Peptides against a protein of PDB entry 4N78. Designs and how they scored, part 289

Target 1, 186 residues: chain A of PDB entry 4N78
Amino acid sequence: HFQVICRLLGYQGIAVVMEELLKVVKSLLQGTILQYVKTLMEVMPKICRLPRHEYGSPGILEFFHHQLKDIVEYAELKTVCFQNLREVGNAILFCLLIEQSLSLEEVCDLLHAAPFQNILPRVHVKEGERLDAKMKRLESKYAPLHLVPLIERLGTPQQIAIAREGDLLTKERLCCGLSMFEVILT
Target 2, 155 residues: chain B of PDB entry 4N78
Amino acid sequence: MAELQMLLEEEIPGGRRALFDSYTNLERVADYCENNYIQSADKQRALEETKAYTTQSLASVAYLINTLANNVLQMLDIQASQLRRMESSINHISQTVDIHKEKVARREIGILTTNKNTSRTHKIIAPANLERPVRYIRKPIDYTILDDIGHGVKW

## One batch from the design tools (peptide; made by RFdiffusion4, then SolubleMPNN)

Design b2_p27_8_s3 (from b2_p27_8, 14 letters changed)
Fold by OpenDDE base, seed 5:
Formats: structure tokens, sequence, C-alpha cells
Structure b2_p27_8_s3 (fold): chain B 186 residues (1-186), chain C 155 residues (1-155), chain A 27 residues (1-27)
């Protein structure tokens, strides 16, 4: 599903969705969640000491339950605050999954473009074969597919410019060194 | 462009007019041949003359058609070449626009990105001494150590 | 029209005109 969304929206659509999502998250965090957190801080027991271990786990639990009774019984915490936190969580997950899906698509594009951009995979060398010789042979084999050099040789100045720009756009992908998710976490 | 204009405005219309005039003239020749054949005492001579005119007329028409056809073909070739050039120009513009749109889109999404902190994968320096996985030897818990701790009923 | 085509047409027209003239003279 996320792959389909990425394909449908493209870079521009993803950017718009992410921006709007960030606005929503910001609104939730600075608005409703902040208000509830402030309220919770006010009702939080000022002194909450660990009870004696002699009371055992059940007694300790009851102790904390009693101290936090007002918080636990705060109905709006469950209905509004937790819901908002879920929405924030969902937004974060959405961003993560979109980024992952986009990265996969970008990697696929890079792989498809690689033969045309003189990017060759390292070939497994059997014992006794020179890696350099094999790579050279591979380079020679794919040399006619190098699009930019071909167009530079045969194309018009305008075509050359387009080819270079296209090549650059093909090589420069977000997955190569950029993260949207890190920005969202910041 | 000048050649195409000459073909469209002069050569092809001129060729069409010539063909039409030829038709009219051929009709007159046919009438002449018919009348000549009817009135001539020497039918054989009249027939030979008619054959000669027919051959000449056919040759003339063939030439006119061929010339006109060649001019039309030339016109079409020039037009096809012009269309190809226009197509190339349109494609170039389209590609330029697409590249621009892509750049804009990338800038927009780029604002929402930061450099991946290549977490220096701390080379997990494999501890030089691979401590042999100490085979977990289940030592039976000697509970006798607890015998001295607490008021346990010594049975 | 190419000069060649024009000449060819004129030559043929002359032949036709001569034929028509002969017809009138025979009439």
Amino acid sequence: as target 1 above (186 residues)
Amino acid sequence: as target 2 above (155 residues)
Amino acid sequence: MSEFTENFIQDNLKVIEEALRRQREAE
C-alpha cells in the first residue's frame, strides 16, 4: 500500500502530505497534548516514594494505584490524550513507512539506471580470475549503453544539457544520504 | 521554405492547370481524329495518324502526371521534415519542463530531509579472545547453602 | 513549372494546334 502511495504521489505529493502531517502533529503536541500534560503534572503527587518492598508486588501496585487514582480515573486522558498520542504515533509510523517505501523505489530506479550510468556491480571472481580483467570486460560490454557520453558525442547542445541534468537527477536520490524520518523526530 | 512555397503556389497548381488544359486539348484531338477518319478516303492513313496522336497524347499525359506526382511527393517530404523538426522541438520543451518540475519537487521534499547520520557503526571490535561460549553447565543449585539461613525446621 | 515541363507542354500544344489547323483547312 505504501509503495502505491509513493508511486501515486511522487516527490511533490509526498512532500505536501508530510508537511501537512507535520502541521497536524505540531498542533496536537503544542495544543491538546501539552494541555493534558500540564494538567497531569498538576495532579501528579508531589512526593511519590517507593513503598517498602515488604508489601510485595500487589501491595506496591495498590499503593501506586491509590496515589495515581485521580490520573487513572481521568476519563479525558483515555479518550482524548491517548487518542492524540495514537495519532502522533500513527503519523510517525506513516512517515517511516513512506520513507522506507520511497527508498525502495529509489533503489530500484538506481539499479535500473546503473548500466546506463557506468555503474557496474562487483562481479564475483572465481579463483584464478583477475577481478580487474573481468571488470574491464564488463565495462567494455556496457560502454555502448552509457547514455551521457553517447549523447555528448552525437547529440545537440540542448540534448546534452538535458541528458546531463537527467543523469544527475537519476543519481541524486534521497536514499543516498537523506532522511525525512530524522527530521520528523527532530 | 521557399521551395515549399514554390511547390504549393506555383508548381503544383501549374501542373494541375496543365493537366486540365491537356484534357481539353485531348478532347479536341479526339474529335479531329474521329472526323478525319470519317471524311478520309484513305482510312488506313487516317488510322495511322490517329495512332500517332494517341501515342503522343498518352506520353504527354504521362509526363504531366509524373511531374505533378513528383512535385507532390517533394512537397510531402518537405512537410514531413518540417513536422519532424517541430516534433523534436516540442519534445525538447516537454523534457525541459519535466526536468524543471522534477527539480522543484525534489527541492520541496529536500526541505523535509536531513543528512543521514552515518552512525559510525562502532566496529564491534570482536573481542580478540572469543571467549569460548562457556557451555552453560547447569550446576545443580546446592540448596544446602541456605540451610543456615532462617528458622527452617530441621527435619 | 520547370522550364522543361513548360517546353514539353508547348511542344505538344503546337502539335495539337497544327492538327486542328489541318482539320479546318480540310473543311
Scores: peptide ipSAE 0.020, ipTM 0.666, DockQ to the pose 0.008
Fold by OpenDDE base, seed 2:
Structure b2_p27_8_s3 (fold): chain B 186 residues (1-186), chain C 155 residues (1-155), chain A 27 residues (1-27)
Amino acid sequence: as target 1 above (186 residues)
Amino acid sequence: as target 2 above (155 residues)
Amino acid sequence: MSEFTENFIQDNLKVIEEALRRQREAE
């Protein structure tokens, strides 16, 4: 699903969605969640000491339940605050998954374009063969597929300009050095 | 442009008119030949004369048709060439616009990005001795190893 | 030959000659 979304929206669409999600998250955090957190801090017991282990797990649970009774019974916490936190969490996860999906698409694009851009994979050298010789053969094999040099030889100045720009856009991808998710976490 | 205009406005219309006039003239020639044959005492001579006129007329018409056809073909070739040039121009504009849109889109998304902290991953110096990938021999998972970990009901 | 036929032939010959002339000039 995320892959399809990435393909459908493209860079611009993804940017818009991410920006709007960030606004929503910010609104939730600074608004309702902050208010509930402040309220929770006010009702939080000032001193909550660990009960003795001798009370066992049930006793310890009851102790904390009693200490936090006011918080647990706060109906709005479950219905509103936790829901908002879920929404924030979902938004974060959505952003992460979108970025991952986008990165995969970009990598695929790079791989598909590679033969046309003189980007050759490192060839595994079998024992006894020179790496340089194999690479040279590979380069020679794919040389006719190099798009920009081909257009530079045969194309009009306008075509050459477009080809160069297209080549640059193809090579430059977000996955090469940029992260959206890190911005979301800041 | 001048050549195309000449073809459209002068040569092709002129050729069409010439063919029409030729048709009318041929009808008159036919009538003449028929009458001449009927009235002539020497039928053989009249027939030969008719054959000569027919041949000449046919040649003339064929020439006119060929000339007109060639002019039309030339016109079409010029127009096709013009269309190809226009198409090329449109494609160029379209590609330019697409590139521009892509650049804008990338700028927009770029605002939402930060540089990946490339932790200087220490160049994993590939150990000189590439240990031969040990052929992963799928050892059957012995599930009995888990028998001692869970409070499962020992049958 | 009737005057009409002669004129027809002459007109057609003129057209052919003019076309040939143009062709030679284009070469």
Scores: peptide ipSAE 0.016, ipTM 0.659, DockQ to the pose 0.010
Fold by OpenDDE base, seed 4:
Structure b2_p27_8_s3 (fold): chain B 186 residues (1-186), chain C 155 residues (1-155), chain A 27 residues (1-27)
Amino acid sequence: as target 1 above (186 residues)
Amino acid sequence: as target 2 above (155 residues)
Amino acid sequence: MSEFTENFIQDNLKVIEEALRRQREAE
């Protein structure tokens, strides 16, 4: 599904969706969640000392249960605050999955364009074979497919410009070094 | 452009008119030949004359048709060339627009990106002592342990 | 004269000649 979304939206659509999603997340965080956090801070025990370990795990649990009884019994926390947190979580997950899907699409595009851009994969070399020789052969094989040089030789200035720009756009992808998800986390 | 205009406005219409006129002339020639044959004392001569006129008429018509056809072909070639040029121009514009749109899109999404921190993945230093691969003895997973977990039907 | 024109003329001449031949034979 995410791959399809990426294909349908493209960079523009993804950008728009991500921006809107960030707004939503911001709204949730600064709005409802913040309000609940403030409320929780108000009802939080002012002094919560760690009980002695001698009480054991059950005793410690009971202690905290007692101290946090009012918070635990706060029904709206579960229904509203946690829901909003889920929404934020879903948004984060969505962003992650979109980025991953986009990266896959970009990689595919790069791979498909590679023969036309003189980007050759590293060939597996068997023992006794020279890598350089194989690479040269491969380069020679695909040399006629090099689009930009071909157009530079045969094309009009306008075509050359378009070809270069297209080549650049094809080569420069987010997956090459950019992350959207990291921005979302900041 | 001048050539195309000449073809469209003068040569082709002129050729069509010439063909039409030729039709009228052929009718006259036919009438003449018929009358000449009827009235002539020398039928053989009249017949030969008719053949001559017929040949000439056919030649003229053929010439006119050929000329017209060539002019039409030339016209079509010119038009085809113009269309190709126009198509090329449109394609160029389209490509330019697409590239621009893509650049805009890239910028927009780029704003939402940061450089990947290539955190040097700490080389998971393989512990020096490769613990001997403990032969994984596949113990059958006893799924009954999960029978008490969840809303499953207590059989 | 184009080859097309020549062929056209020749083809039509043959038809005419054949028609004339038939006419002569009918007389």
Scores: peptide ipSAE 0.014, ipTM 0.664, DockQ to the pose 0.010
Fold by OpenDDE base, seed 3:
Structure b2_p27_8_s3 (fold): chain B 186 residues (1-186), chain C 155 residues (1-155), chain A 27 residues (1-27)
Amino acid sequence: as target 1 above (186 residues)
Amino acid sequence: as target 2 above (155 residues)
Amino acid sequence: MSEFTENFIQDNLKVIEEALRRQREAE
């Protein structure tokens, strides 16, 4: 699903969606969540010491349940605050999955373009074969597919310009060195 | 452009008119030949003359048709060439626009990106004792162990 | 032969001859 979304939206659509999500997240965090957190901090027991281990897990749980009874019984916390936290969480996950999906698409594009851009994979050299000779052979084999040089030789100045720009846009992808998710987390 | 205009406005219409006129003229020639044959004492000569006129008329019509056809073909070729040029221009514009849109899109999404921190992976100091890779036996996480700890929210 | 017919024939012959000449020159 996320791959399809990435394909449909493209860079522009993804950017718009991400921006809007960030706005929503910001609004949720600075608004409702912050208010509830402040309220919770006010009602939080001032002194909550770790109960003795002798009470065992059930006793410890009951202790905390008693200490946090007022918080647990706060109905609005469950209905509003936790819902908003879920929304924030979903937004974060959405961003992560979009970035991952986008990265996959970009990698695919790079791989598809590679033969046309003189980007050759490292060839596995069997024992006894000279890497250099094999690479040269490979380069020679794919040399006619190099788009930019081909257009530079045969194309009009306008075509050359477009080809160069297209080549650059193809090479420059987010997956090569940029992360959206890191920005979202900050 | 001048050639196309000449073909469209002068040569092709002129050729069509010439063919039409030729039709009328051929009818007159036919009438002449018929009358000449009827009135002539030397029927053989009249027949030969008719044959000559027929051959000439056919040749003339063939030439007119050929000329007109060639002019039409030439016109079409020129028009096709113009269309190809126009297509090329449109394609160029389209590509330019697409590139521009892509650049804008890249800028927009770029604002939402930061450089990947290649954290210098600290040399994971291999612990001296290579604990034999315990075959990760995926023990299914028995989540039932947690069933007793949580106050089951009876929804 | 009527003057009209004669002129028609002559005109057509001239056109054909000119066309043939141009063809030969183009070769």
Scores: peptide ipSAE 0.026, ipTM 0.662, DockQ to the pose 0.010; fails the geometry check

## One batch from the design tools (peptide; made by RFdiffusion4, then SolubleMPNN)

Design b2_p28_1_s1 (from b2_p28_1, 12 letters changed)
Fold by OpenDDE base, seed 2:
Structure b2_p28_1_s1 (fold): chain B 186 residues (1-186), chain C 155 residues (1-155), chain A 28 residues (1-28)
Amino acid sequence: as target 1 above (186 residues)
Amino acid sequence: as target 2 above (155 residues)
Amino acid sequence: SEEDRIQAVLDAASAFARANNFSMFRPP
C-alpha cells in the first residue's frame, strides 16, 4: 500500500503530506498533549517510595494503583490524551513507512537505470578469473546502451542538455544520502 | 513555406485544370479522328494519323498525371516534415516542463530531509593487552556453613 | 517491384513527353 502511495504522490505529493503531518504532530504536542502533561505533573505524587517487597506483586500493584488513583480515574486522559498520542504515533509510523517505501522505489529506479548510465554491478569473480577482464567485458557489452553519450553523438544541443539533466535527476536520489525521518524525530 | 504555398495555390490546381482541359481536348481529338477517317480517301493514312494522335494523347496524359502526382507527394512530404518539427518542438517543451516540475518537487521534499549520519564505524581498537581470561573456578558453595545459623529441622 | 515497374513506365512516358514537347495538341 505504501509503495502505491509513493508512486501516486511522487516527490511533491509526499512532501506535502509530510509537511501536513508535521504540522498536525506539532499542534498535538504543543497543544493538547502539553496541557495534559502539565496537569499530570501537577497531580503526580511528589513522593512515591517503593513499597516493601514483602507485599508481593499484587500488593505492589495495589500500592501504585492507589498512588495513581487520580490519574487512572482521569477520564479525559484515556479518551483524549491517549488518542492524541496514538495519532502522533501513527503519524510517525506513517512517515517511517513512506520513507522506507520511497527508498525502495528509488533503489529500483537506480537499478533499472544503471545499464543506461554506465553503472556496472560489482561482479563476483570466480576463482581464476581476472576481475579486470570481466569488468572490461561488461563495460563493452553495455557501452551501446549508454544513453547520454549516444545522444551527445546524435542529438541536437537541446536534446543533449535535456538528456544530461534527465540523467542527473535519475542518478540523484534521496536514498543516496538523505533522510526525512531524522527530521521528523528532531 | 514558399514552396508549399506554390504547390497548394498554383501547381496542384494548375495540374488539375490541365487534366480537365486534356479531357476536353481528347474528346475533340477523337471527333477529329473519326471525321477524318470517314472523309479521307486514304484510310490507311487516316489510321496512322489516329495512332499518332492516340500516342501523343497518352503521353500527354501520362505526363500530366505524373507531374500532378509528384506535386501532391511533395506537398505531403513538406507537410509531414512540418508536423515532425512541430512534434519535436512540443516534445522538447514537454520534457523541459517535466524536468522543471521534478526539480521543484525535489526542492520541496529536500527541505524535509537531512544528511544521513554516516555511522562512523569507530574501529573498536581492541585493547592490545587481552587480559587473560581469569578461569572462573566455581568453588562449590559449601551450604553446610549455613547449617548452624538457621532454625533448620535437624533431620 | 511492381511499383518500380510503374514508375519506370511513368518515367519513360515523362521523358518521351519532354523530348517531344507534347502539349495536348489542339486539332485544327
Scores: peptide ipSAE 0.016, ipTM 0.627, DockQ to the pose 0.006
Fold by OpenDDE base, seed 4:
Structure b2_p28_1_s1 (fold): chain B 186 residues (1-186), chain C 155 residues (1-155), chain A 28 residues (1-28)
Amino acid sequence: as target 1 above (186 residues)
Amino acid sequence: as target 2 above (155 residues)
Amino acid sequence: SEEDRIQAVLDAASAFARANNFSMFRPP
């Protein structure tokens, strides 16, 4: 599904969706969630001392339950605040999955373009074959497919410019060194 | 452009008119030949004259058809060439626009990206020894490095 | 080719027409 979304939206569409999601997340964080956090901070006991370990884990838990009773009984926390947090979480996950899917698509594009861009795949050398010989064979095989040199030789200056730009755009991908997810986490 | 216009406006219409006129004239010649043959006391001479007119008529029509056909072909070739040039221009514009749109899209999404914190790869302590400029061996871009980024589609 | 033959005939006819100054059939 995410791959289809990536293909459908393209870079532009993905950018728009991500921007809007960021706005939504920001709104949720700065609005409702912040308000609930402030309220919770007000209701939170100012002094919550660690109970003595002698009470054991159940006793300690009961102690904290008692200390946080007012917070636990805050029904809106479960219904609204947690829902908003879930929405934020879902948005983050969505962004992550979109980025991953986009990266996969970009890699596929790079792989498909590679023969035309003088990018040779890693050749699995069978036992006994010289890597150099195999690489030379591959280079020879794909040499006629090198688009930019071909157009530089046969094309008009405008075509050459377009070919170079297209080549650059094909090579430059987000997956090569850029992350959207890190921005989302910031 | 002038040649195409001349072909379209003058030569081809003129050729068509000439063929039409030739058709009407051929009918007249045929009538003449028939009447001449019937009325002539010398049937052999009349027949020879008819043969001459027939040959002339056929040659004339053939010439007119050939000329017209060549003009039409020339017209079509010129038009085809113009169409190809126009197509090339349109394609160029289209490609330019697409590239521009793609650049814009990439800028927009790029704003939403940051450089992957390459794990502090150990400071490649530049080995102190100025190793001689190793001939830039174009190392093939190992895309397998990307295989670890995401759910590894085992290709 | 058949096309070449046709063209040859047409060329010959055209040459003949030109040589004989076949003005439009003016019946005498």
Scores: peptide ipSAE 0.020, ipTM 0.615, DockQ to the pose 0.006; fails the geometry check
Fold by OpenDDE base, seed 1:
Structure b2_p28_1_s1 (fold): chain B 186 residues (1-186), chain C 155 residues (1-155), chain A 28 residues (1-28)
Amino acid sequence: as target 1 above (186 residues)
Amino acid sequence: as target 2 above (155 residues)
Amino acid sequence: SEEDRIQAVLDAASAFARANNFSMFRPP
């Protein structure tokens, strides 16, 4: 599903969606969640001492339930605050999955374009074969596919310009060194 | 441009008119040949003249048709070339627009990205002063203070 | 080829027409 979304939206659509999600997350964090956190901090016991281990697990649990009774009984926390936190979590996950899907699409594009851009895969050299000879053979095999040199030789100035720009856009992808998710986490 | 215009406005219409006129002329020639044959005392001579006119007429019509056909073909070739040029221009514009849109999109999404920092293993600089674990003197929490509040179910 | 034959006939007709400056016979 995320792959389809990435293909449908493209860079522009993804950017728009991500920007809007970031706005929503920011609004939730700085607004409702912050207010609830402040309220929780006010009602939080100032001194919470660790109960003695002698009370056993049930006694310790009861102790903490008592200390946190006001927090646990705060109905708005459960209904509103936790829901907002879920929304934030979902937004983060969505961003992560979109980025991953986009990266996969970009890698595929790079791989498909590689033969046309004089980017040759590293050939597994069997034992005894000269790497240089194989590489030279591959270069010769794919030389006719080099698009930009071909267009530079046969094309009009306008076509050459478009080919060069297209080549650059094809080579420069986000997956080569950029992360959106890291921005979301900061 | 001038050649196409000449073909459309002069050569092809002129050729069509010439063919139409040829029909009328051929009818006149036929009438002449018929009358000449009827009136002539030398029927053999009249027949030979008719054959000559027939051959000439056929050659003329063939020439007119060929000329017109060639002009039409030439016109179509020029038009096809113009269409190809137009198509090329449209494609060029379309590609230029697409590239521009892509650049804009990439700038927009680029604002939302940061360089993948190779996780420098932040050496957890252990704070030099290991705060000596303050011996948490576990003051025994006197839970007897809570004995009066909770209805302890005496299991 | 059939096309070559047709073209040869057309060329001959054109040559004939040009050589004879045959303005379609205006009957007298």
Scores: peptide ipSAE 0.016, ipTM 0.623, DockQ to the pose 0.005; fails the geometry check
Fold by OpenDDE base, seed 3:
Formats: sequence, structure tokens, C-alpha cells
Structure b2_p28_1_s1 (fold): chain B 186 residues (1-186), chain C 155 residues (1-155), chain A 28 residues (1-28)
Amino acid sequence: as target 1 above (186 residues)
Amino acid sequence: as target 2 above (155 residues)
Amino acid sequence: SEEDRIQAVLDAASAFARANNFSMFRPP
């Protein structure tokens, strides 16, 4: 699904969606969540000592439940605050998955373009074959596919310009060194 | 442009008219040949004359048809060339627009990105030795680094 | 090819017509 979304939205659509999600997240964090957190901090027990381990896990749980009874019984926390936190979480996950999907698409594009850009894959040389000879053969095989040199030789100045720009755009991908998710986390 | 216009407005219509006129003329020639053969005392001579007129008429019609056909072909070639030029122009514009849109899109998304290489601010203890600017060795972009990004579809 | 033969005939006819200034045959 995320791959399809990436394909449909493209860079621009993804950017717009990400920006809107960031706005929503910011609004949720600075608004409702912050208010609830402040309220919770006020009602938090000032002194919550660790119960003795002798009470066992159930007793310890009951102790904390009693200490936090007022917080747990706060109905608005369950309905509003946790929902908002879920929304934030979903937004973050969405961004992560979109970035991952986009990266995959970009890698595929790079791989498909590679033969046309004189980018040769590292050929696994079988034992006994000279790597250099295989690479030369591959270079010779794909030489006619080098788009930019071909267009530079046969094309109009306008075509050459477009080819160069296209080549650059094809090579420059986000996956090569950029992360959106890191920006979302900051 | 001028050549195409001349073909469309003058040469092709003119050729069509010439063919039509030739039809009427051929009918007259046929009538003449028939009458000449009937009236002539020397039928052999009349036959030879008829043969000559027939050959000439056929040659004329063939020429007219060929000329018209060539003009039509030339017209079509010119039109085809014009269409190709238009197509090329449209493609160029389309590509330019697409590139522009892509650049804009990339700028927009780029604002939402940061470099993955968090330079671990390792205190670059300034190595006392000025590391010579590592010549940008075009390290072939090792795309294998991307193999670990996402659910690695091991191809 | 048949096309070549046709073209040859047409070319010959054209050459003949050009050489003989084939104005539209006016019957005498």
C-alpha cells in the first residue's frame, strides 16, 4: 500500500502529506497532549516509594494502582489523550513507512537507469575469470546504451540539455543520503 | 510553407483539372480516330495514325497521373515533416515542464530531509596532519548500501 | 520488383512527356 501511495503521490505529494502530518502532530503535541501531561504532573504523587519486593508482583501492582488511582480513573485520559497519542504514533509510523517505500522505489529507479548511465553492477566473477575482462565486456555491451553520450553525439542542443538534466535528476535521489524520518523526529 | 501552399492550392487542383480535361480530350481523340478510319481510303495509314494517337494519349495520361501522384506524395511528406516537427516541439516542452515540476517537487521534499550521515561529532580531534582533501574519488555509488533499507527484497 | 517496374514505366512516361512537351493533345 505504501509503495502504491509513493507512486501515486510522487515527491510533491509525499512532501505535502508529510508537511500536513507534521502540522497535525505538532498541534496534538503542543495542544491537547501537553495540557494533559501538565495536568498529570500535577496530580502525580509527590512521593511514590518503591514498595518492598516482598509484596510480590501482584501486591506491587496493586500498590501502584492505588497510588495512581486518580490518574487511571481520569476518563479523559483514556478517551482523548491516548487517542491523540495513537494518532501521533500512527503519523510517525506512516512517515517511516512512506520513507522506506520511497527509498525502495528510488533504488529500483537507480537500478533500472544504471545501464543507461554507465553504472555497471559489480559482477560476481566466477572463479578463474579475470574481473577486468568481464568488466570490459560489460562496458562494451552497455556502451551503446549510454544515453547522455549518445544524445550529445546525435541530439540537438535542447535535447542534450534535457538529457543532462534528466541524468542528474535520475542520479540524485533521496535514498542516497537524505532522511525524512530524522527530520520528523527532531 | 510556400511549397505546401503551392501544392495544395495550385499544383494538385491543377493536376486534377488536367486529368479531367484529358478525359474529355481522349473522347474527342477517339471520335476523331473512328471517323478518320471510316472516311480514309487508306485504312492502314488511318490505323497507324490511330495507334500513334492512342500511344500519345496514354503517355499523356500516365504523365498526368504520375505528376499528380508525386505532388500528392510530396504534399504528404511535407505534412508529415511538419507533424514531426510539431511533435518534437511538444515533446520538448513537455519534458521541460516535467523536469521543472520534478525539480520543484524535489525542493519541497528536500526541505523535509536531513543528511543521514549524522556526522557523529566525534570531536574531530583535528588530526595535527591536515588530511589532504581526500580527492573526491568518485566512489562508485555502492547501491548495496541500500539493500538494507526496507524489507530487503533479496532479488 | 513490380513496384520498380511500375516506377520505371512512370519515369519513362514522365521523361517522354517532358521531352515531347506534351501539351494536352489537341486533336488537330
Scores: peptide ipSAE 0.017, ipTM 0.620, DockQ to the pose 0.006

